Peptides against a protein of PDB entry 6B4E. Designs and how they scored, part 12

Target 1, 295 residues: chain A of PDB entry 6B4E
Amino acid sequence: TNFDKISKMFWHYKDKIAQIKQDIVLPIKKADVNVRNLLSRHKRKINPKFGQLTNSNQQLFKIQNELTQLINDTKGDSLAYHWILNFIAKAVVHQAETEVRVKPESALPLGKLTLYLLVQFPELQELFMARLVKKCPFVIGFTCEIDTEKGRQNMGWKRNNENKWEDNTSYDERMGGILSLFAIITRLQLPQEFITTTSHPFPIALSWHILARICNTPLNLITNTHFVILGSWWDAAAVQFLQAYGNQASKLLILIGEELTSRMAEKKYVGAARLRILLEAWQNNNMESFPEMSP

## One batch from the design tools (peptide; made by RFdiffusion4, then SolubleMPNN)

Design b2_p20_3_s3
Fold by OpenDDE base, seed 1:
Structure b2_p20_3_s3 (fold): chain B 295 residues (1-295), chain A 20 residues (1-20)
Amino acid sequence: as target 1 above (295 residues)
Amino acid sequence: ATASEEELEELEEELEKIPL
């Protein structure tokens, strides 16, 4: 694992967030009143759509079509188009922080919707990835110390209005929710209409990178959160990961489930205990995946 | 999708570098 490369990628996306603020978000506040009104209307129509997802493919396709139309309505103005895509990127990550956090299986319809939008609107890819890395740097296997305020901020910790850090459970759950969404995206097949014309924007290889980079992380930087997000990843993608990489996948699953948990046993991390249970279930031929969506 | 044989070989090499 090249940690310098990972750090460069992390800071690239941090810079991208700053750029988005300067080049997209702030300019719209000074834009023509008609543009601002258009975007306000679209924002109000778009935001509820993510909460309208169910385990139904029919409902998914309906929402895909509705969002596609709403986004296409903005293409006549480049700034408006990029603003609406940035809004969508933020809204999707927010949905992962809130809904997927409490209902991990909801990552599947959300991931399918997100993947469709990422392919249909390629400019969403950088906006979405920047938001993911800012909120959950685990998606690229980045880890730093959290003993400093800057370290906690870099790892996506939030402060409340009283400048108090969020509790560990809230942080772990949010990170798990975001990573579940990302894991789902990496293991999904492209929609049939895109398979022959487009490459997958966030392929299963990115799941490999997450696991391998965590295994290579200095043990003094490994926290309960690392095991929580590995467990979230496992529920979301382990079955498909094994299908993709076979014996090599098995080796890596054993490394995270057995070896990494064993090396950290003295810490008695709850997340590590859960990951061991997932490993044991797999060893007993009882590996589960999220149920497929209905028609 | 299933990984290619070449991709699997590259992944195996990366696994060998993991210090666990």
Scores: peptide ipSAE 0.254, ipTM 0.860, DockQ to the pose 0.851
Fold by OpenDDE base, seed 4:
Structure b2_p20_3_s3 (fold): chain B 295 residues (1-295), chain A 20 residues (1-20)
Amino acid sequence: as target 1 above (295 residues)
Amino acid sequence: ATASEEELEELEEELEKIPL
């Protein structure tokens, strides 16, 4: 693992967030009233769509088509188009922080929708990844110290209106929700219409990087959150990960499930205990995945 | 999709470097 490379990636996306604010978000506030009105209408139509997802592929395809039309309506104005995509990127991550957090299996329809949009609208990819890294640096295997305010901010910790940090459980659950979504995206196949024409924007190799980078992280930086997100990843992608990488996948799953948990046993992390249970279930040939979506 | 043999070899080399 090259930590300098990971750090450079992290800061690239942090800079991208600043750029998005400067070049997309702020300019739209000063744009023509007709453009602002259009975007306000589209925002109101788009926002509820993510909550309308179910375990139905039919419903997914309906929402995909509706969102595609709404996004296409903005393509005549590059700034409006990028603003809508940035809004979508934010909305998807927000859905992961809220719904996927409490219902991990909801990552599957959300991930399918997101992957479709990422392929259909390639400009969404950088906007989405920047938002992911800002909210959950674990998606690129980035870890830093959280003993400082800046360190906590870099790791995606939030403060409330009283400037108090969120509780550890809330942080862990949010990170788990976001990571579940990302894990799902990495293990999904491209929609049939794109398989022959497009490369996967966030392939299963990115899941490998998450696990390997965590295993290479200095142990003094490993927290309960690392185990929570590994457990979330496991539920979302472990089956498909084993299918993709076979014996090498197995070795890496043992490293996170057995070795990393053992090295951190003195901390008695709840997330580590859960990861041990997942490992044991796998060893007993009882590895589960999220149920497939209905037609 | 399954990884290629070349990808798996690269991953094996990466695994060997993990300090755990």
Scores: peptide ipSAE 0.422, ipTM 0.909, DockQ to the pose 0.858
Fold by OpenDDE base, seed 2:
Structure b2_p20_3_s3 (fold): chain B 295 residues (1-295), chain A 20 residues (1-20)
Amino acid sequence: as target 1 above (295 residues)
Amino acid sequence: ATASEEELEELEEELEKIPL
């Protein structure tokens, strides 16, 4: 693992967030009133769509079509188009922080919707990844110390209105929700209409990078959150990961499930205990995946 | 898509470098 490359990538996306604010968000505030009114109306129509997802593919396709139309309506103005995509990127990550957090299997329909939009609107890819890395640096295997204010901010910790850090459970659950969504995206096949014409924007190799980079992280930086997100990843993608990489996948799953948990046993992390249970279930041929969506 | 043989070899080399 090249940590310098990971750090450069992390800061690239941090800078991208600042750029998005300067080049997309702030200019729209000065845009014509008609453009602002259009975007306000579209925002109100788009935002509920993520909560309308179910385990139904029919409902998914309906929402995909509705969002596609709403996004296409903005293409006449490049700034408006990029603004609406940035809004969608934020909304998807927010849905992972809220709904996927409490119902992990909801990552599947959300991931399918997101992957469709990422392929249909390629400009969404950079906006989405920047938002993911800002909120959950674990998606690229980045870790830093959290003993400082800056370190906590870099790792996506939030402060409340009283300037107090969020509790550890809230942070762990949010990170798990975001990571579940990303893991699902990496293991999904492209929609049928794109398989022959487009490469996968966030392929299963990105899941490999997450696991390998965590295994290479200095042990003094490993926290309960690392094990929580590994468990979330496991539920979301372990079956498909084994299908993709076979024996090499098995070795890496043993490294995270057995070796990393054993090295950290003295910490008695709850997330590590859960990951060991997942490993044991796999060893007993009881590895589970999220149920497929209905027709 | 399944990984190519070349990709799997690169991954094996990466696994060997993990200190755990």
Scores: peptide ipSAE 0.415, ipTM 0.906, DockQ to the pose 0.799
Fold by OpenDDE base, seed 5:
Structure b2_p20_3_s3 (fold): chain B 295 residues (1-295), chain A 20 residues (1-20)
Amino acid sequence: as target 1 above (295 residues)
Amino acid sequence: ATASEEELEELEEELEKIPL
């Protein structure tokens, strides 16, 4: 693992977030009143759509069509178009932090919707990835120390209005929710209408990078959160990962499930204990995946 | 989908470098 490359990617996306604020978010506040009113109305219509997802493909397709229309209405103004895509990127990640956190299987419809939008609107890809890396650096396998204020901020820790850090459990669950969404996106097939014309924007290889980079992370930087997000990834993508990479996937699953957990056994991490249970279930030919969506 | 031969080769090389 090239840690310098990973760090460069991390800072690239941190800079991208700052750029988005300066070049997209702030300029819209000074835009024409008609544009501001349009975006305000669209924001109010778009925001509830992510919470309207169910295990139904019919409902998914309805929401896809509604969002596509709302986004297309903004294409006449480049700034408005990029603003609405950035809003969507933020809303999707927020949904992962809230709903997927408490109901991991909700990552499947959310991931399908997100993948559709990423392909339909390619400009969403960089906006979404920047938001993911800011909120959950684990999506690119980045880890730093969290014993400093800067380190915690870099790893996506939040402070409340009283400047107090969030609880460890809250952080772990949020990271697990975001990682579940990303894992689902990486293992989904492109929609049939795009499979011959477009490459997958976030392919299953990105799941490989997450696992491999965590295995290469210095052990003194490994926390309970690493095992929590590995468990979240496992539930979301392990079956499809094995289908994609076969024997090499098995080796990497053993590395995270057996070797990494064994190396960290002295810490008695709850997340590591759960990952051991997932490994044992697999060894007993009882690896589970999220249920498929209904028609 | 299954991985391409080129992708598998790159990933195998990466796997061999993991110290665990």
Scores: peptide ipSAE 0.231, ipTM 0.848, DockQ to the pose 0.770

Design b2_p20_4_s4
Fold by OpenDDE base, seed 1:
Structure b2_p20_4_s4 (fold): chain B 295 residues (1-295), chain A 20 residues (1-20)
Amino acid sequence: as target 1 above (295 residues)
Amino acid sequence: MLQLSPEELEELEQLLKQYS
């Protein structure tokens, strides 16, 4: 694992967030009133769509079509188009922080919708990844110390209006929710209409990188959160990961489930205990995945 | 079934050695 490369990638996306603010978010405030009104209306229509997802493919397709139309309405103005995509990127991640956090299986319909939009609107990819890395750097296997304020900020910790850090449980759950979404995206197949014409923007190989990079992370930087997000990843993608890489996947799952947890046993991390339970379930030929969506 | 890249395979081998 080249941690210098990972660090560069992390800061690339941090810079991208700053660039988005400078080049997209701030300029739109000075845009033509008609454009601003259009975007305001579209924002109000788009925002509730993510919460309207269910385990139904029919509902998914309906929302896909509605969002596609709303996004296409902005293509006449490049700034408006990028603004609406950035809004969607933020909204999807927010949905992961809130809904997926409490209902992990909701990552599946959200992931399918997101993957569709990422392929349909390629400009969303960089915007979405930047938002993911900012909120949950675990998606690229980045870890830094959290004994400093800057370190905590870099790892996605939030402060409230009283400048108090969020609770450990809240942080763990948010990271788990975001990572669940990303894991789902990496293991989903492209929609049938795109399979022959487009490559997967965030393929299963990115799941490999997450696991391998965490295994290579210095042990003094490993926290309960690492095990929580590994557990979230496991629920979201372990079955499909094994199907993709076979015996090589098995080796890596044993490394995170058995070896990494064993090395950190003295910490008695709750997340590690859960990951061991998942490993044991797999060893007993009882690995579970999220149920497939209904028609 | 997908195959690991040479880099990923080397990484896996190194990890296995590290945790042995």
Scores: peptide ipSAE 0.438, ipTM 0.915, DockQ to the pose 0.967
Fold by OpenDDE base, seed 5:
Structure b2_p20_4_s4 (fold): chain B 295 residues (1-295), chain A 20 residues (1-20)
Amino acid sequence: as target 1 above (295 residues)
Amino acid sequence: MLQLSPEELEELEQLLKQYS
């Protein structure tokens, strides 16, 4: 693992966030009043749709179609188009931070919706990845020290209005929620209408990189959060990961589940304990995945 | 079944060695 390259990628997306604000978000404030009104209406229509997802494919397809129409309405203005995509990127990540964190299986319908949008609107891909990396650097296997304010900020820690850091549990849960969504996206097949014409924008290989990079992370930087997000990833994607890579996948799962947890045993991380349980379940031929969606 | 890239395979080998 080349961590210099990972760091460069991390800062690339940090810069992208700044660029998005400067070139997309702020300019809309000065846009034509009709454009601003359009975007305001669309924002209000789009925002609740992510919470309307269920385990139903019918509901998913309905929402996909509605969002597609709303996004297409903005294509006449490039700035408006990019603004609405950026809004969607933010909304999806926010849904992961709130809903998925408390109901991990909700990542499946959200992931399917997101993957559809990422393929249907390729310009969403960079916007979405930038938002993911900002909120949860674990998605690219980036880790830094959190003993400084800047370090915590880089790792996605939030402060409230009183400048107080969020508690550890809240941070762990948010990271787990975001990582669950990303993991789901990486292990999903493209929709049938795209599978022959488009490459997967965030393929299962990205899950491989997450696991491998965490295994290569200096042990002094490994925290409970690392194990929490590994557990979240496991629930979301381990079955499909094994199907994809076979024995190589098994080796890597053993590394994170057995070897990494063993090396960190003295820390007695609760996340590590959970990961051990997941490993043991797998060893007993009881590995579980999220239930498939209903028709 | 998917195959690892040469870089990914090397990374796995290095990890296995590191944790042996």
Scores: peptide ipSAE 0.439, ipTM 0.915, DockQ to the pose 0.951
Fold by OpenDDE base, seed 4:
Structure b2_p20_4_s4 (fold): chain B 295 residues (1-295), chain A 20 residues (1-20)
Amino acid sequence: as target 1 above (295 residues)
Amino acid sequence: MLQLSPEELEELEQLLKQYS
């Protein structure tokens, strides 16, 4: 694991967030009233779509088409186009922080929708990744100390209006929700219409990197959150990960499920206990995946 | 079945040694 490379990636996306604010968000506030009105209408139409997802492919395709139309309506203005994509990136991550957090299996339809949009609108990829890294650095295997204000901020901790840090449980669950979404995206196949023309923007190899980088993280930086997000990843992608990499995947799953948890046993992390349960289920040939979507 | 890149394979081997 090249931690220098990971750090550079992390800060690249932090800089990207700042750039997005300067080049996309702020300029729109000064844009023509017609553009602002268009975007306001589109925002109102787009935002509910993510909550309208169900375990139905039919519903998914409907929403995909509706969003595609709404996004295409903005392509005549580059700034408006990028603004709406940035809005979508934020909305998707927000959905992961809220809905996926409480219903992990909802990551599947959300992930399918997101992957479709990422391929259909390539400019969304950097916007989405920047938002992911800002909110959940675990998606690229980045970890830093959280004993400082800056460290907590870097790791995506939130403060309320009273400058109070969020509860550990809230942070863990949010990170788990976001990671679930990302894990799903990495293990999904491209939609049929894109398979021959496009490479997967966030392939299963990125899941490999998440696991490997966490295993290589200095143990003094490993927290309960690391195990929580590993458990979330496991629920979301372990079955498909094993299918993809076979015996090599098995070795890495044993490393996170058995070896890493064992080394951290003295901490008695709840997330680690759950991960061991998942490992045991796998060892008993009872590994489960999210239910497949209906037609 | 996918194959690991040489870099990923080396990383796995390193991890296995680290946790042995």
Scores: peptide ipSAE 0.438, ipTM 0.915, DockQ to the pose 0.951
Fold by OpenDDE base, seed 2:
Structure b2_p20_4_s4 (fold): chain B 295 residues (1-295), chain A 20 residues (1-20)
Amino acid sequence: as target 1 above (295 residues)
Amino acid sequence: MLQLSPEELEELEQLLKQYS
């Protein structure tokens, strides 16, 4: 693991966030009133749709079609188009922070929708990844110290209006929710209409990188959150990960589930205890995945 | 079944050595 490269990637996306603000968000505020009104109407129509997802593929396809139409309505203006995609990127991550954190299985329909949009609108990919890395650097295996204000900010910690850091449980759950979504995306197959013409934008190899980079992280930087997000990843993608990489996947799962947890045993992390339970379930041939969606 | 890249394979080997 080359942590210098990971750090460069992290800061690339931090810079991208600043660029998005400067080149997309702020300019729209000065755009023609008709454009601003159009985007206001569209965001009001788009925002509820993520909460309308269910375990139904029929409902998913309906929402995909509706969003496609709404996004296509903006393509006549490049700035408006990028603005609406950035809005969608933010909305998807927000849904992961709020709904997926309390109902992890909801990551499946959300992930399917997101993957469809990422392929249908390639310009969404950098916008979405930048938002993910800002909110949850674990998606690229980035870790830094959190004993400083800047360190906590870099790792996605939030402060309230009283300038107080969020509690550990809230942070862990948010990170778990976001990571669940990303994990789902990496293990999903492309929709049938794209499989022969398009490469997967966030393939299962990115899950490999998450696990491997965490295993290579200095132990003094490993926290309960690392184990929480590993558990979230496990629920979301472990079955498909094993199907993809076979024995090599098995070795890496043992590293995170057995070896990493053992080395950190003195910390008595709750997340690590859960990961041990997941490992044991797998050893007993009881590894589970989220249920498949209904027609 | 997917194959690891040479870099990923080396990474796995190093990890296994590290945690042995």
Scores: peptide ipSAE 0.433, ipTM 0.913, DockQ to the pose 0.954

Design b2_p20_7_s2
Fold by OpenDDE base, seed 1:
Structure b2_p20_7_s2 (fold): chain B 295 residues (1-295), chain A 20 residues (1-20)
Amino acid sequence: as target 1 above (295 residues)
Amino acid sequence: SASASEEELKELEKEIEKIL
């Protein structure tokens, strides 16, 4: 694992967030009143769509079509188009932080919707990845120290209105929710209409990178959160990961489930204990996946 | 389902040997 490359990637996306603010968000505040009104209306229509997802593919397709129409309405103005995509990127990540956090299986319909939008609107890809890395650096296997204010900020920790850091449980759950969404996206097949014409924007290889990079992270930087997000990843993608990489996948699952947890045993991390339970379930031929969506 | 090529699997094997 080349950690210098990972750090460069992390800072690339941090810079991208700053660029988005400068080039997309701030200019819209000075845009024509008609453009601002259009975007305000579209924002209000788009935002509730993510919460309307269910375990139904029929409902998913309905929402996909509705969002496609709403986004297409903005294509006449490049700035408006990029603004609405950035809004969607933020909204999807927010849904992961709130809904997927408490209901991990909701990552499946959200991931399907997100993957569809990422393929249908390629400009969303960089906006979405930048938002993911800002909120959850674990999606690219980035880790830094959290003993400093800057370190905590870099790792996506939030402060409340009183400048108090969020509690560890809240942070762990948010990171788990975001990582679950990303894991789902990496293991999903493209919709049938895109399979022959488009490559997957965030393929299963990105899941490999997450696991491998965490395994190679200096042990003094490994926290309970690392094990929590590995457990979230496992629930979301382990079955499909094994299907993709076979014996090589098995080796890596053993490395995270057995070897990494054993090396950190002295810390008695709750997340590590859960990951060992997942490993044991797999060893007993009881590996579970999220249920498939209904028609 | 997603599937890795034989060549990709060989490269991944080399990476695993360097892990931990």
Scores: peptide ipSAE 0.241, ipTM 0.850, DockQ to the pose 0.653
Fold by OpenDDE base, seed 4:
Structure b2_p20_7_s2 (fold): chain B 295 residues (1-295), chain A 20 residues (1-20)
Amino acid sequence: as target 1 above (295 residues)
Amino acid sequence: SASASEEELKELEKEIEKIL
């Protein structure tokens, strides 16, 4: 693992967030009133769509079509188009932080929708990845110390209105929710209409990098959160990961489930205990995946 | 499900060799 490369990638996306604010978010506040009104209407129509997802592919396709139309309506103004995509990127990540954290299986319809949008609107890819890295650096296998305020901020920790850090459980659950979504995206096949024309924007190899980078992270930087997000990843993608990489996947699953948990046993992390349970279930031929969506 | 190419596997295997 090249940690210098990962750090450069992390800071690239931090800079991208600053750029998005300067070049997209702030300028639109000064845009023509008609553009602002259009975006306000579209925002109100788009925002509830992510919460309207169910286990139904029919409902998914309906929402895909509705969002596609709403986004296309903004293409007449490049700034408006990029603004609405940035809004969508934020909304998707927010849905992962709120809904997926409490109902992990909801990552599947959300991930399918997101992957469709990422392919249909390629400009969403950088906007989405920047938002993911800002909120959950674990998606690129980035870890830093959290002994400083800056370190905690870099790792996506939030403060409340009283300037108090969020509790560990809240942080762990949010990170787990975001990573579940990302894991799902990496293991999904492209929609049939795109398979022959487009490469997967966030392929299963990115899941490999998450696992490998965490395994290579200095042990003094490993926290309960690392095990929580590995467990979230496991539920979301382990079956498909094994299908993709076979014996090599098995090696990584053993490394995270057995070796990494054993090395950190003295910490008695709850997330590590759960990951061991997942490993044992797999060893007993009882590895589960999220149920497929209905037609 | 997606499957990795032989070339992709070779690249990823190099990373495994460096893991703990």
Scores: peptide ipSAE 0.172, ipTM 0.816, DockQ to the pose 0.553
Fold by OpenDDE base, seed 3:
Structure b2_p20_7_s2 (fold): chain B 295 residues (1-295), chain A 20 residues (1-20)
Amino acid sequence: as target 1 above (295 residues)
Amino acid sequence: SASASEEELKELEKEIEKIL
């Protein structure tokens, strides 16, 4: 693992967030009143769509079509188009932080919707990845110390209006929710209409990178959160990961489930205990995946 | 999900060796 490369990637996305604010978000505030009104209306129509997802593919397709139409309505103005995509990127990540956090299986319909949008609107890809890395740097296997204010901020810790850090449980669950979504996206097949024409924007190899980079992370930087997000990843993608990489996948699952947990045993991390249970379930031929969506 | 390519598997194998 090249940690310098990962760090450079992390800061690239941090810079991208600043650039998005400067070049997309702020300019819209000064845009024509008609454009601002259009975007305000579209935002109000788009925002509830993510909460309307169910375990139904029919409902998913309906929402996909509705969102596609709403996004296409903005293409006449490049700035408006990029603004609405950035809004969607933020909304999807927010849905992961809130809904997926409490209902991990909801990552599947959300992930399917997100993957569709990422392929249908390629400009969403960089906006979405930047938002993911800002909120949950674990998605690229980035880790830094959290003993400093800046370190905590870099790792996506939030402060409330009273400048108080969020509690550890809230942080862990929020990171788990975001990573569940990302893991699902990496293991999903492209929609049928895109399989022959488009490469997967966030392929299963990105899941490999998450696991491998965490395994290579200095042990003094490994926290309970690392094990929590590995458990979230496991529930979301372990079955498909094994299907994709076979014996090599098995080796990596053993490394995270057995070796990494054993090396950190003295810390008695709750997340590590859960990951060991998942490993044991797999060893007993009882690895579970999220149920497939209904027609 | 799609299976990994042969080239991808080779690169991933090298990464595992670095972890061990």
Scores: peptide ipSAE 0.106, ipTM 0.775, DockQ to the pose 0.543
Fold by OpenDDE base, seed 5:
Structure b2_p20_7_s2 (fold): chain B 295 residues (1-295), chain A 20 residues (1-20)
Amino acid sequence: as target 1 above (295 residues)
Amino acid sequence: SASASEEELKELEKEIEKIL
C-alpha cells in the first residue's frame, strides 16, 4: 500500500469538491431563470426515483430509463448537465446515508442504478467519487487521525449547528451505508448492453484496495468504524470477491476477519465482534449474500 | 496458510493495481 498515493488521491477529490462548487454549483445560482427553472423541475422529478427502487429489475429498468431521459434533457447546456449529474451524485450518496444504513440490502438496486448511470453518463464518475471520498474516505482506503478537528472533518465526521460532533453510532452507520453502496457497485457486472463497449468504472479491484489498505493501516489509526465498514463490505461483496480472486481473496478475508480483529481485541469494538461472526459463518460454509433481484 | 504478511499483502495489492 502506497499511503502517499492514497493521500494524494484523497486531496485530489477534496480539490474536486471545491472545483464543483466553483464551476458548477455557484454558476447555476447565477444562471438564466429558464435554466434554473428547468433544473428545479428536473430535481423534483429525479428525487423520488431513488425511493421508488424495489427488488424488481423491471422497476429498476423503468427508473433507469426515466432518469436517462431527464438527464438527456439537460445536455443542451453543459453547465446544466453537470449540475444535474452532481445533484444525482449527492442524492445517491444521501440515499446510502439514510436508507442503505438501515436496510443494507437496498444497496443492490441502488448500486445497479448507480452503475448504470455511471456508465451511461461518464461525467458522473468523477462527481460521484469526489462525493464518496468527501463523505466516506474509506472508499479509497484513506484513514487519518481523528484526535483533531481537521482529522475528524477529513474522515467525514459531521457537526451540527451547535458545533457538536455526531454520535459515534451515527457516524459508523453512515459510513457503513456508503461503503455498502460502493462495495455493491464494485462487485456488480456491467449491464449487458455495455459489456462489450466499456470497462467497469469501479471494478472489484477497488474492493481489494479497500481491504488491503485497511489491513496495512497503522493499528493506532484503526477504529470501530473500520470494522463496521468491513462488515458492511462483507455483506455486500464477500461472495463475489471470493469468486473474483479465489485463494487470494480468502487470505484477505482471513486477514480482516481473524488477524485484524485479534490484533484489536483489547479495544472490544462492536464492529470487530460482528466481523468475527461473519468470518465464522464463512468458515461454517454459511456465507450469505444479498438476495438477487426479481425479474 | 491462508494468512499473509503485511509485505505479502502489499505485493498482492501492487499486482492488482498492475491489472488495472
Scores: peptide ipSAE 0.111, ipTM 0.724, DockQ to the pose 0.108

